# Peptides against a protein of PDB entry 3HUF: the designs that were tried, part 19

Target 1, 320 residues: chain A of PDB entry 3HUF
Amino acid sequence: MWIIEAEGDILKGKSRILFPGTYIVGRNVSDDSSHIQVISKSISKRHARFTILTPSEKDYFTGGPCEFEVKDLDTKFGTKVNEKVVGQNGDSYKEKDLKIQLGKCPFTINAYWRSMCIQFDNPEMLSQWASNLNLLGIPTGLRDSDATTHFVMNRQAGSSITVGTMYAFLKKTVIIDDSYLQYLSTVKESVIEDASLMPDALECFKNIIKNNDQFPSSPEDCINSLEGFSCAMLNTSSESHHLLELLGLRISTFMSLGDIDKELISKTDFVVLNNAVYDSEKISFPEGIFCLTIEQLWKIIIERNSRELISKEIERLKYA

## One batch from the design tools (peptide; aimed at target 1 S42 S44 K76)

Design b1_p12_8_s1 (made by RFdiffusion4, then SolubleMPNN; from b1_p12_8, 6 letters changed)
Fold by OpenDDE base, seed 4:
Structure b1_p12_8_s1 (fold): chain B 320 residues (1-320), chain A 12 residues (1-12)
Amino acid sequence: as target 1 above (320 residues)
Amino acid sequence: DEELEKYELEEE
């Protein structure tokens, strides 16, 4: 989201979130959803127009800001952005930091992009929330992105957390839920005057972790917890692969259970399977190797003695 | 601050 602040109390010492939309900026406007009052005698009554576009799909992957357009409203001294005079037709900016000077005002409006990019675990929730979040200037998507800052966990009561949720947790992405999204949607008007009224996602995250036994206390409890072990996995999911890498595992990939030969077994401590393969082919598992699902692995990983638990299972099957 | 007063040109 775009946040503006200003020097010299020209914004009354307040930070304001700018959502996608158009704003008239000037001395003689009243703060509302389409106006930004600036308090300086050197600023025109109606000085500039700010237009913030909705996020693009590219912004979800890059973590780039919503496009920020600035137009001078034919003022005497013009408008500058990053010390450059805004062109007569207006200019568009994709920089994360904008220093906006209105006329000869000695104080600048500082616009900065606060990184917030929300990944959804499922398409249904994305479909439900994407429009509203985009109207907040928040990029949204389903796919993993290095730009993601938040991850929406689906509250399915009684279900195991998904691989996406596990991976998001290990990546130190802030996990949020539908309650946070609902709250986020309600604050739009309140944050006009004070950006600090934006709900803290970290508090939501802490509450999720505290109240759900499927999470360890921290990602650090799991990251590299299986260093020195080797696994083989079915080459089906990039997220699953990345998850196993974050556990510190050496990973071999195979295309079918038939590819699990004696050589692979000799180098592999256990095999990670998806639920469908595990359930369908459990009768045909290779002898002498520990096979488990990612969900079963996760249940072991969250335990304090995860290494011992895995070692016991490996030994049990090796000597069986 | 006297320097700030110098820039109080009312932009109409």
Scores: peptide ipSAE 0.036, ipTM 0.665, DockQ to the pose 0.287
OpenDDE base, seeds 1, 2, 3, 5: peptide ipSAE 0.037, 0.034, 0.033, 0.034; ipTM 0.688, 0.683, 0.682, 0.682; seed 1 fails the geometry check

Design b1_p12_8_s2 (made by RFdiffusion4, then SolubleMPNN; from b1_p12_8 with E4I E6K F8E)
Fold by OpenDDE base, seed 1:
Structure b1_p12_8_s2 (fold): chain B 320 residues (1-320), chain A 12 residues (1-12)
Amino acid sequence: as target 1 above (320 residues)
Amino acid sequence: EEEIEKFEEEEE
């Protein structure tokens, strides 16, 4: 989201969130959803127009800002952005930090991009929320992205957490739920004058972890917890691979259970399978190897003695 | 305060 602040109390000492939309900026406007009052004698009554675009698909992957357009409204001294005069037709900016000077005002409006990108675990929730979140200047998507700051957990009552949720937790993404999204949707009008009124996602995250026994106390409890173990994985999910890497596992990939030869077995402590393959192929598992699902692995990892538990399971199956 | 006033050319 774009946040503006200014020096010299020209914004009344307040930080303001700018959502996608158009704003008239000037001395003689009233603060609302489409106007930004700036208090300085050096500023025209109607000085500039700011237009913030909705996020692009690219912005979800890059964490880049919503495009910020500035147009001078034919003022005497013009408008500058980052010490450069705004062109007569307006200019568009993709920089994360904008110093906006209105006329000869000695104080600048500082616009900065607060990165917030929300990944969804399921397409149904994305479909429900994407439009509203995009209108807040929040990029949204389903795919893993290095730019993701938040992850929406699907509250399916009584189900194990998904691989996406496990991975989001381990990569230290703030896990949120629909309650946080609902709260975000309600604050749009209240944060116009005070950007500090933006709800803290960390409180939501802490509450999710506290109320769900499927999470360890911290990602640090699980990261590299299985260092020194080796696994083989059916090459089905990039998120699953990254999850296993974060556990400190050495990973070998295979395309089918038939590719699990004696050489692979000799180098592998256990095989990780998705639920569908695990359930369908139980009878076809190679002899002398421990096969488990990611969800079964997760149940072991969240235990304080995860290394000892895995070692015991490996030993049990080597001697069976 | 006084130095700020010297740069306040009122834009119409």
Scores: peptide ipSAE 0.034, ipTM 0.650, DockQ to the pose 0.276
OpenDDE base, seeds 2, 3, 4, 5: peptide ipSAE 0.031, 0.029, 0.034, 0.032; ipTM 0.661, 0.672, 0.644, 0.661

Design b1_p12_8_s3 (made by RFdiffusion4, then SolubleMPNN; from b1_p12_8, 4 letters changed)
Fold by OpenDDE base, seed 2:
Structure b1_p12_8_s3 (fold): chain B 320 residues (1-320), chain A 12 residues (1-12)
Amino acid sequence: as target 1 above (320 residues)
Amino acid sequence: DEEIEKFEEEEE
């Protein structure tokens, strides 16, 4: 989201969130959803127009800002952005920091991009919320991205957390729920005058972790917790692979259970399967190998004695 | 306060 602040109290000492939309900036306008009052004698009654575009699909992957357009409204002394005069037709900016000088005003409006990108685990939830979040200037998507700051957990009461949620947690992404999205949808009017009224996602995250026994106390409790163990997995999911890597596992991949040869078995402590393969192939598991699902593995990893628990299960199958 | 006023030329 774009936030503006200014020196010399020309914005009345307030920070303001600028959502996608058009704003008239000047001395003789009233603060509302489309106007920004600036208090200085050096500023025209109607000085500039700011236009913030909705986020692009590319912005979700890069964490880049919504495009910021500035146009001077034919003022006597013009408008500058980052010490450059704005052109007659206006200029567009993709920089994360903008110093906007209105006329001869000695104080600048400082615009900065607060990075917020929300990943969804479920396409139905994305379809429900994407439009509202995009109107807040928040990029949204389904795919994993290094730019993602927040991850929406699907609240299915009584279900195991998804692999996407597990991975988001280990990546130290702020996990949020539908309650936080609902709150974000209501703040649009209240944050116009005070950017500090934006709800804290970190508080929501703390509440999720505290109230859900499927999460460990911290990602650090799980990261590299299985260092020194080796697993094999079906080459089906990139997120599953990355999750197992964050656990410190050495990973071998196979295409089918029939591809698990004696050499792979000799180097592998356990096989990780998805639920569908585990349920369908349970009768045809290779002899002498420990097979488990990612969900079963997660239940072990969240325990303080995860290494001892896995070691015991591996030993049970060597003596069977 | 007084030094800020000296740089404020009124834009029309």
Scores: peptide ipSAE 0.035, ipTM 0.668, DockQ to the pose 0.267
OpenDDE base, seeds 1, 3, 4, 5: peptide ipSAE 0.034, 0.028, 0.034, 0.034; ipTM 0.672, 0.660, 0.668, 0.666

Design b1_p12_8_s4 (made by RFdiffusion4, then SolubleMPNN; from b1_p12_8, 5 letters changed)
Fold by OpenDDE base, seed 5:
Structure b1_p12_8_s4 (fold): chain B 320 residues (1-320), chain A 12 residues (1-12)
Amino acid sequence: as target 1 above (320 residues)
Amino acid sequence: DEEIEKFAKEEE
């Protein structure tokens, strides 16, 4: 989200969130959803127009800011952004930090981008929330991104957490739920005057982890917990592969269960399968190899003695 | 100061 602040009390000592939309900026406007009052004798009554665009798909992957357009309203002293005069037709900016000088005002408006990118675990929840979140200047998507800051957990009562949720947790992404999204949607009007009223996602995350026994106490408890073990995985989702890498596993990939030969078995401690393959092929598993799902692996990983549990299961099936 | 004060009083 874009946040503005300024020195010299020209913004009345307040920080303000700028959501996607159009703002008239000047000395003689009243603060509301479309106006920003700036208190200086050197600023025109109506000085500039700020236009913040909704996030693009590219912004979700890069964590880049919503495009910030500045237009001078034909003022006597003009407008500058990062010491450059704004052109007559306006200019657009993608920098994360903007120093906006209105006229001869000795104080600048500092605009800075606070990155928030929300990944969704399922397309249905994305479809439900994307429009509202985009109107807050929050990029949203389904695919993994290095720019993701938050992950929306799918609340299915009585089901294990998804691979996406497991991976998000190990990546130290802030896991949130629909209750946090609902809260975000309500604060839009209240944060106009005070950006500090933005809800803290970390509190929501702490509550989710504390109240759900499917999570370990920290990602650090699981990261590299299986260092020294080797697995084979069907060439499945990138998230599954990255999850196993974060556990410290050496990973071999195969295209079909028929590719699991004696050589692969000799080098592999266990085989990781998705639920669909596990359920359909469980009768046809190669002899002498431990096969499990990612969800079954996760149930072992969250235990304090995960290495001992895995070793015991490997031994049990190697001699069965 | 005078130029800015004059400007501040103008309709702009």
Scores: peptide ipSAE 0.294, ipTM 0.908, DockQ to the pose 0.577
OpenDDE base, seeds 1, 2, 3, 4: peptide ipSAE 0.289, 0.293, 0.294, 0.293; ipTM 0.906, 0.907, 0.906, 0.908

## One batch from the design tools (peptide; aimed at target 1 R27 K41)

Design b2_p13_1 (made by RFdiffusion4)
Pose (drawn by RFdiffusion4):
Structure b2_p13_1 (pose): chain A 301 residues (1-255, 262-274, 288-320), chain P 13 residues (1-13)
Amino acid sequence: MWIIEAEGDILKGKSRILFPGTYIVGRNVSDDSSHIQVISKSISKRHARFTILTPSEKDYFTGGPCEFEVKDLDTKFGTKVNEKVVGQNGDSYKEKDLKIQLGKCPFTINAYWRSMCIQFDNPEMLSQWASNLNLLGIPTGLRDSDATTHFVMNRQAGSSITVGTMYAFLKKTVIIDDSYLQYLSTVKESVIEDASLMPDALECFKNIIKNNDQFPSSPEDCINSLEGFSCAMLNTSSESHHLLELLGLRISTFMKELISKTDFVVLNGIFCLTIEQLWKIIIERNSRELISKEIERLKYA
Amino acid sequence: EEIEEILKEQEEE
C-alpha cells in the first residue's frame, strides 16, 4: 500500500495511507477521504492531484506498486517528483519511493510503497474478497508468489490445514483469516497513518496458531527437522521442492538409485507419503530422534 | 485564520 509523510510540520507531523482513487492536495483544503492539506507559503490553495490506480494481477506476483500519478494544477510555483518537473498532462510513477515537492516548499512529501500482497487458499474466497482488497491497493491471488506477505487460510472447520497453509507457515508468511479480512472491510473511507493495518494481521496470526494441533509453536522448529533424510517426487513444482527443502530434505526429481538411496517418495514396491501425512509427523513427537523416529519407523516397516 | 497562524510560526522559524 502507498503511504505519505513529510519532514517539517507540513503534514501536521502525521503520515497517511493512500488508497486507489484521486486526491486533491493543497494549502486550502481539508483532510478527508479525497483531500490532503499541506500548509506552506508557496503551495497553491489547490496545488496537485494524486491519482493512484488500482492494482493489476501482475503486481501480486512482482510486488510492484499501484501506479501513482501526479498532476500539477496550473500552479504559481510548479510540482516536482524525484526532482523532475511535472509537465502538463501529469506524470505516472511505478517506483516505490517518491519525493514530491510542491511549489518552493523546502520540505518534500515522501511517498513510499509498503509491500502487501495477499494469497488466498480458496477461489471462492478470492472472488468474494478480491475487489474489496484491490480498492485498498492490495494485490491478491491464488497461486504461489514470492511477493506474498499474507496468506488467508480457509475456516479451519475442525479439519486438516492445506498444503498452501503449511507452505505459507514455513516460508514465514503471516497467516491470517476471515476475521482480519472483516477488519480490512472497515477502512476505505478512513484517514489513517502508516502501518495501521499490519500489526492486527500479526495478532491474528499469533492467535490462530495458539492451541492449534495443526501448527507447532513456530516456523523455526519446523525448519530443517528432517535433515539427514532424502526423498523423491514426480515433476516437483519449484514450490513443493522449496517446501521439502525447508524441511531439510534431499530431493530427487524424476520424470536402483531412485530406490535404495531415497528414503521415501512424496506424492503430489516403494514407500510413499503425502505432504499432508508428512506434516502430521513433522509436528507430532519431540526431538530429532523422536519426531524423525516415527518417520524412521514408517521406512523400515 | 488557522493557516495564517501556521505560516507566521513558519516565518519565525

Design b2_p13_1_s1 (made by RFdiffusion4, then SolubleMPNN; from b2_p13_1, 7 letters changed)
Fold by OpenDDE base, seed 3:
Structure b2_p13_1_s1 (fold): chain B 320 residues (1-320), chain A 13 residues (1-13)
Amino acid sequence: as target 1 above (320 residues)
Amino acid sequence: SEIEKELEEEEKK
């Protein structure tokens, strides 16, 4: 989201969140959802127009800001952004930091981008919330992104956490739920006057982790916890591969169970399968190798003695 | 000053 602040009390010493939309900026406007009052004698009654666009699909993957358009409203002294005069037709900015000078005002409005990018594990939840979140200037999507700051956990009562949730947790994203999204939908008006009123996602995250025994105490407890072990996996998902990498595993990929030969067995400690392959092919597993699902592996990893547990399972199947 | 006149003209806009 865009946040503005200013020196010299021209914004009354407050920071403000700017959501996607259009704002008239000037001395003789009243602060509301479409106006920004700036207190200076050197600023025109109606000085500039700020337009913040909704996030693009590219912004979801890059963590880039919503496009910020500035137009001078035909003032005598004009408007500058980053020491450059705004053109007559207005200019658009994708920089994360903007110094906006209105006329000859000795104090600048500082706009900065606070990255918030929400990944969803569930397409139905994305469909429900994407429009509202985009209107807050928050990029949303389903695919893994390096720009992801928050992850919406799929709440299916009684189910194991998904691979997406596991991976999001290990990536140190803030896991959130629908309750946080609901809270975000209500704060749009309150944060106009004070950007500090933005809901703390960490409170939601702490509550999720505390109340769910499927999470370890920290990502650090699991990261590289299986260093020195080797696995083979069916090339099924990128998230599964990245999850196994974060565990410190050496990973070999194969295309079919028929590719698991004696050489592969000699180099790998265990085979990771998706649930569908595990359930369908359980009778056809190669002899002398430990096969498990990611969910079964996760149950081992969240234990304090994960290395000892996995070693015992490997030994059990080598001698069976 | 010229600056004061310029500021007064902006105050009228």
Scores: peptide ipSAE 0.051, ipTM 0.771, DockQ to the pose 0.062
OpenDDE base, seeds 1, 2, 4, 5: peptide ipSAE 0.030, 0.044, 0.046, 0.030; ipTM 0.653, 0.767, 0.770, 0.653

Design b2_p13_1_s3 (made by RFdiffusion4, then SolubleMPNN; from b2_p13_1, 5 letters changed)
Fold by OpenDDE base, seed 5:
Structure b2_p13_1_s3 (fold): chain B 320 residues (1-320), chain A 13 residues (1-13)
Amino acid sequence: as target 1 above (320 residues)
Amino acid sequence: DEIEKELKKEEEE
């Protein structure tokens, strides 16, 4: 989201979130959803127009800012952004930090981009929330991104957490739920006067972890917890592969259960399968190897004695 | 001060 603040009390000592939309900036306007009052005698009654675009699909992957357009409203002394005069037709900016000078005002408006990028675990929740979040200047998507700051878990009562949620947790992404999204939707008016009123997702995250026994105490308890073990997995999902890497596993990939030969078994401690393959082919598992789902593996990993539990299970099947 | 005169003109616009 874009946040503005200013020196010399020209914004009355307040910070403000600028959501996607158009703002008239000047001395003789009243602060509302489409106006920014700036208190200086050196600023025109109506001085500039700011236009913030909605996030692009690219912004979800890069964590880049919503495009910021500045137009001078034919003022005598013009408008500058980063010491450059704004062109007659206006200019667009993709920098994360903008120093905006209105006329001869000695104090600048400082605009900065606070990165918030929300990944969704399921397409239904994305479809429900994407439009509202984009109108807050928050990029949204389904795919993993290095720019992802927050992850919306699917709340299915009584179900195991998804691989996406597990991976988000291990990546130290802030896990949130629908309650936080609802709260975000209500703050739009209150944050006009004070950007500090923006809700902190860390409280929501702490509550989710505290109230759900499927999470370990910290990501650090699980990261590299299986260092020295080797697994084989069906080459189906990138998230599953990355999750297993974060556990410190050496990973071999195969295309079908029929490709699991004696050589692969000799190099592998256990086989990780998705639920569909596990349920359909449980009767045809190769002899002498431990096969489990990612969800079953997760239940072991969250235990304090995870290495001992896995070792015991491997031993049972190697000597059977 | 020419700057003050110019600023006053912008206050009147």
Scores: peptide ipSAE 0.042, ipTM 0.722, DockQ to the pose 0.063
OpenDDE base, seeds 1, 2, 3, 4: peptide ipSAE 0.031, 0.039, 0.041, 0.041; ipTM 0.587, 0.719, 0.717, 0.720

Design b2_p13_1_s4 (made by RFdiffusion4, then SolubleMPNN; from b2_p13_1, 7 letters changed)
Fold by OpenDDE base, seed 2:
Structure b2_p13_1_s4 (fold): chain B 320 residues (1-320), chain A 13 residues (1-13)
Amino acid sequence: as target 1 above (320 residues)
Amino acid sequence: DEIEKELEEEEKK
């Protein structure tokens, strides 16, 4: 989201969130959803127009800002952005920090981009919320991205958390739920004059972890917890692979259970399968190897003695 | 102030 602040009292000492939209900036406008009052004798009644575009698909992957357009409204002293005069037709900016000088005003308006990118676990939730979040200037998507700051957990009562949620947690992404999204959708008007009224996602995240026994106390409790063990997995999910890497596992991949030969068994402590393969092929599992699902593995990983638990299961099957 | 006069002249445009 874009936030504006100013030196001195020209913005009445307030920080303001600018959502996608158009704003007239000047001395003789009233603060509302489309106007920004600036209090200075050196600023025209209607001085500039700010236009913030909705996020692009690229912004989701880069964490870049919504495009910020500035146009001078034919003022005598003009408008500058980052010490450069704004062109007659207006200029567009993709920098994360903008110093906006209106005419001869000795104080600048400082615009800065606060990065927020929300990943969704399922397409249905994305379809429901993407439009509203984009109108807040928040990029949204389904795919994993290094720019993602938040992850929306799907609340299915009584189900295990998804692999996406597990991975988001281990990546230290802030996990949020539908309740947080609902709250975000309602605050748009209240945060216009006070950016501090933006809801704290970290509080929501802490509450999710505290109230769900499927989460460990911290990602650090699980990261590299299985260092020294080796697994094989079906080559079906990149997210599952990255999850297992964060656990510190050495990973081999295979395409089918028939590809699990004596060589693979000799170097592998256990095999990780998806639920569909586990349920369909459990009668055909190779002898002498421990097979489990990611969800079963997660249940072991969240325990304080995860290494001992896995070791016992591996030993049990070697002597059976 | 000279700046106020200049801004008042812009208001007449």
Scores: peptide ipSAE 0.056, ipTM 0.801, DockQ to the pose 0.060
OpenDDE base, seeds 1, 3, 4, 5: peptide ipSAE 0.056, 0.053, 0.056, 0.054; ipTM 0.802, 0.794, 0.800, 0.796

Design b2_p13_2 (made by RFdiffusion4)
Pose (drawn by RFdiffusion4):
Structure b2_p13_2 (pose): chain A 301 residues (1-255, 262-274, 288-320), chain P 13 residues (1-13)
Amino acid sequence: MWIIEAEGDILKGKSRILFPGTYIVGRNVSDDSSHIQVISKSISKRHARFTILTPSEKDYFTGGPCEFEVKDLDTKFGTKVNEKVVGQNGDSYKEKDLKIQLGKCPFTINAYWRSMCIQFDNPEMLSQWASNLNLLGIPTGLRDSDATTHFVMNRQAGSSITVGTMYAFLKKTVIIDDSYLQYLSTVKESVIEDASLMPDALECFKNIIKNNDQFPSSPEDCINSLEGFSCAMLNTSSESHHLLELLGLRISTFMKELISKTDFVVLNGIFCLTIEQLWKIIIERNSRELISKEIERLKYA
Amino acid sequence: EEHEEKLEEIEEE
């Protein structure tokens, strides 16, 4: 999401989260859902228009920002962005840091993008919530992405968690649920400061894993719990390979050395396991000679 | 209140 703040007291010492839409910025304008007051001698009463475009699907994967546009409103002293004068017809920016000078004001409005891309575990969930989050400047998607910061698990309806959830937990993504999304549906009309929505997501995550037999205490105890073991799988996607790597496994991808060297086969007279079955063991027992002894029992037998 | 006073001073100039 986009945030602005400034040095001096030109934004009254406050920061602000800017959502997709249009803002009029100027000396004689009141701070509301569509105006930003910036007080300085050289800033025109209505000085600049900031237009933030809604996110594209590609930004969910790249982590790129919503397009930020600035128009100078025929002002006495002009507008610059990153030291470039804003021409008529305005300019658009896809960088993550923007220094915006209004008139001759010695203090710049500093706009910066904070990473926030939300992965859903369910297509019906994505379709229900995507437009809401996109209007806040939050890209969403279903497939794996390296720019994902949060993962929305399905309602844990007294049932096993999905591989997408296990993977998000291991790569240290913040796991959230419907209750946090309901909170996000509150905030479009609001004028709120930098980092206003982020801590609640972490609180939601910390609460989810508490008293939960689908999760251990931390991603740290899960990571490299199967070191010394090896495995094999058919046409492993890079995500499943990375998931198994995070467990400390040695992996052999296939399209007498696939059988005796390899301890077990991970799926989607050889011994086979699903990742769902592997997760049950990855949690269960205690030590490295216990939590990896049940897996060593399933091999010999 | 101090920012309102500052705005009034700027407008008087």

Design b2_p13_2_s1 (made by RFdiffusion4, then SolubleMPNN; from b2_p13_2, 6 letters changed)
Fold by OpenDDE base, seed 5:
Structure b2_p13_2_s1 (fold): chain B 320 residues (1-320), chain A 13 residues (1-13)
Amino acid sequence: as target 1 above (320 residues)
Amino acid sequence: DEFEELLKKIEKE
């Protein structure tokens, strides 16, 4: 989201969030969803127009800002952004920090981008929330991104957490739910005057983790917890691969269960299967190695003796 | 086997 603040109390000592939309900036306007009052005798009654675009798909992957357009409203002394005069037709900016000078005002408006990028675990929730969040200047998507700051877990009561949720947790992404999204949708009017009224997602996250026994105590308890072990998996899930890497596993991939030969068994401690394959193949699985699902593995790694449990099972099967 | 018992517990949850 874009946040503005200013020197010399020209914004009345307040910070403001600028959502996607158009704003008239000047001395003789009233603060609302489309106007920014700036208190200076050196500023025109109507001085500039700010236009913030909705996030692009690229912004979801980069964590870059919504495009910020500035137009001078034919003022005597013009408008500058980062010491450069705004062109007659207006200019567009993708920098995360903008120093906006209105006319001869000695104080600048400082615009800065606060990165917030929300990944969704399922397409249904994305479809429900994306439009509203984009109107807040928040990029949204389904795929993992290095720019992801928040992750919306799917709340199915009584189901295990998804691989996406597990991975988000290990990446130290702030996990949120629909309650936080609902709260975000209600604050739009209150943050016009005070950007500090934006809800903190960390409180929501703490409550989610505290109230869900499917989460470990911390990501640090799980990261590299299985260092030294080797697993094999089907070459079908990149997200599962990344999760297993964060657990510290050496990973081999295979194309079919028929590729699980004596050579693979000799260099592998266990096989990770998806739920559907596990349910069908667990009975006919090769001797001398065990298989488990990611959900089973997750439940094991949150146990205090996870390494001992896995080691004993490996020893039981390899030396029997 | 503690491991098998744990897996059986997980499957019932």
Scores: peptide ipSAE 0.264, ipTM 0.893, DockQ to the pose 0.005
OpenDDE base, seeds 1, 2, 3, 4: peptide ipSAE 0.262, 0.255, 0.258, 0.263; ipTM 0.892, 0.890, 0.891, 0.892

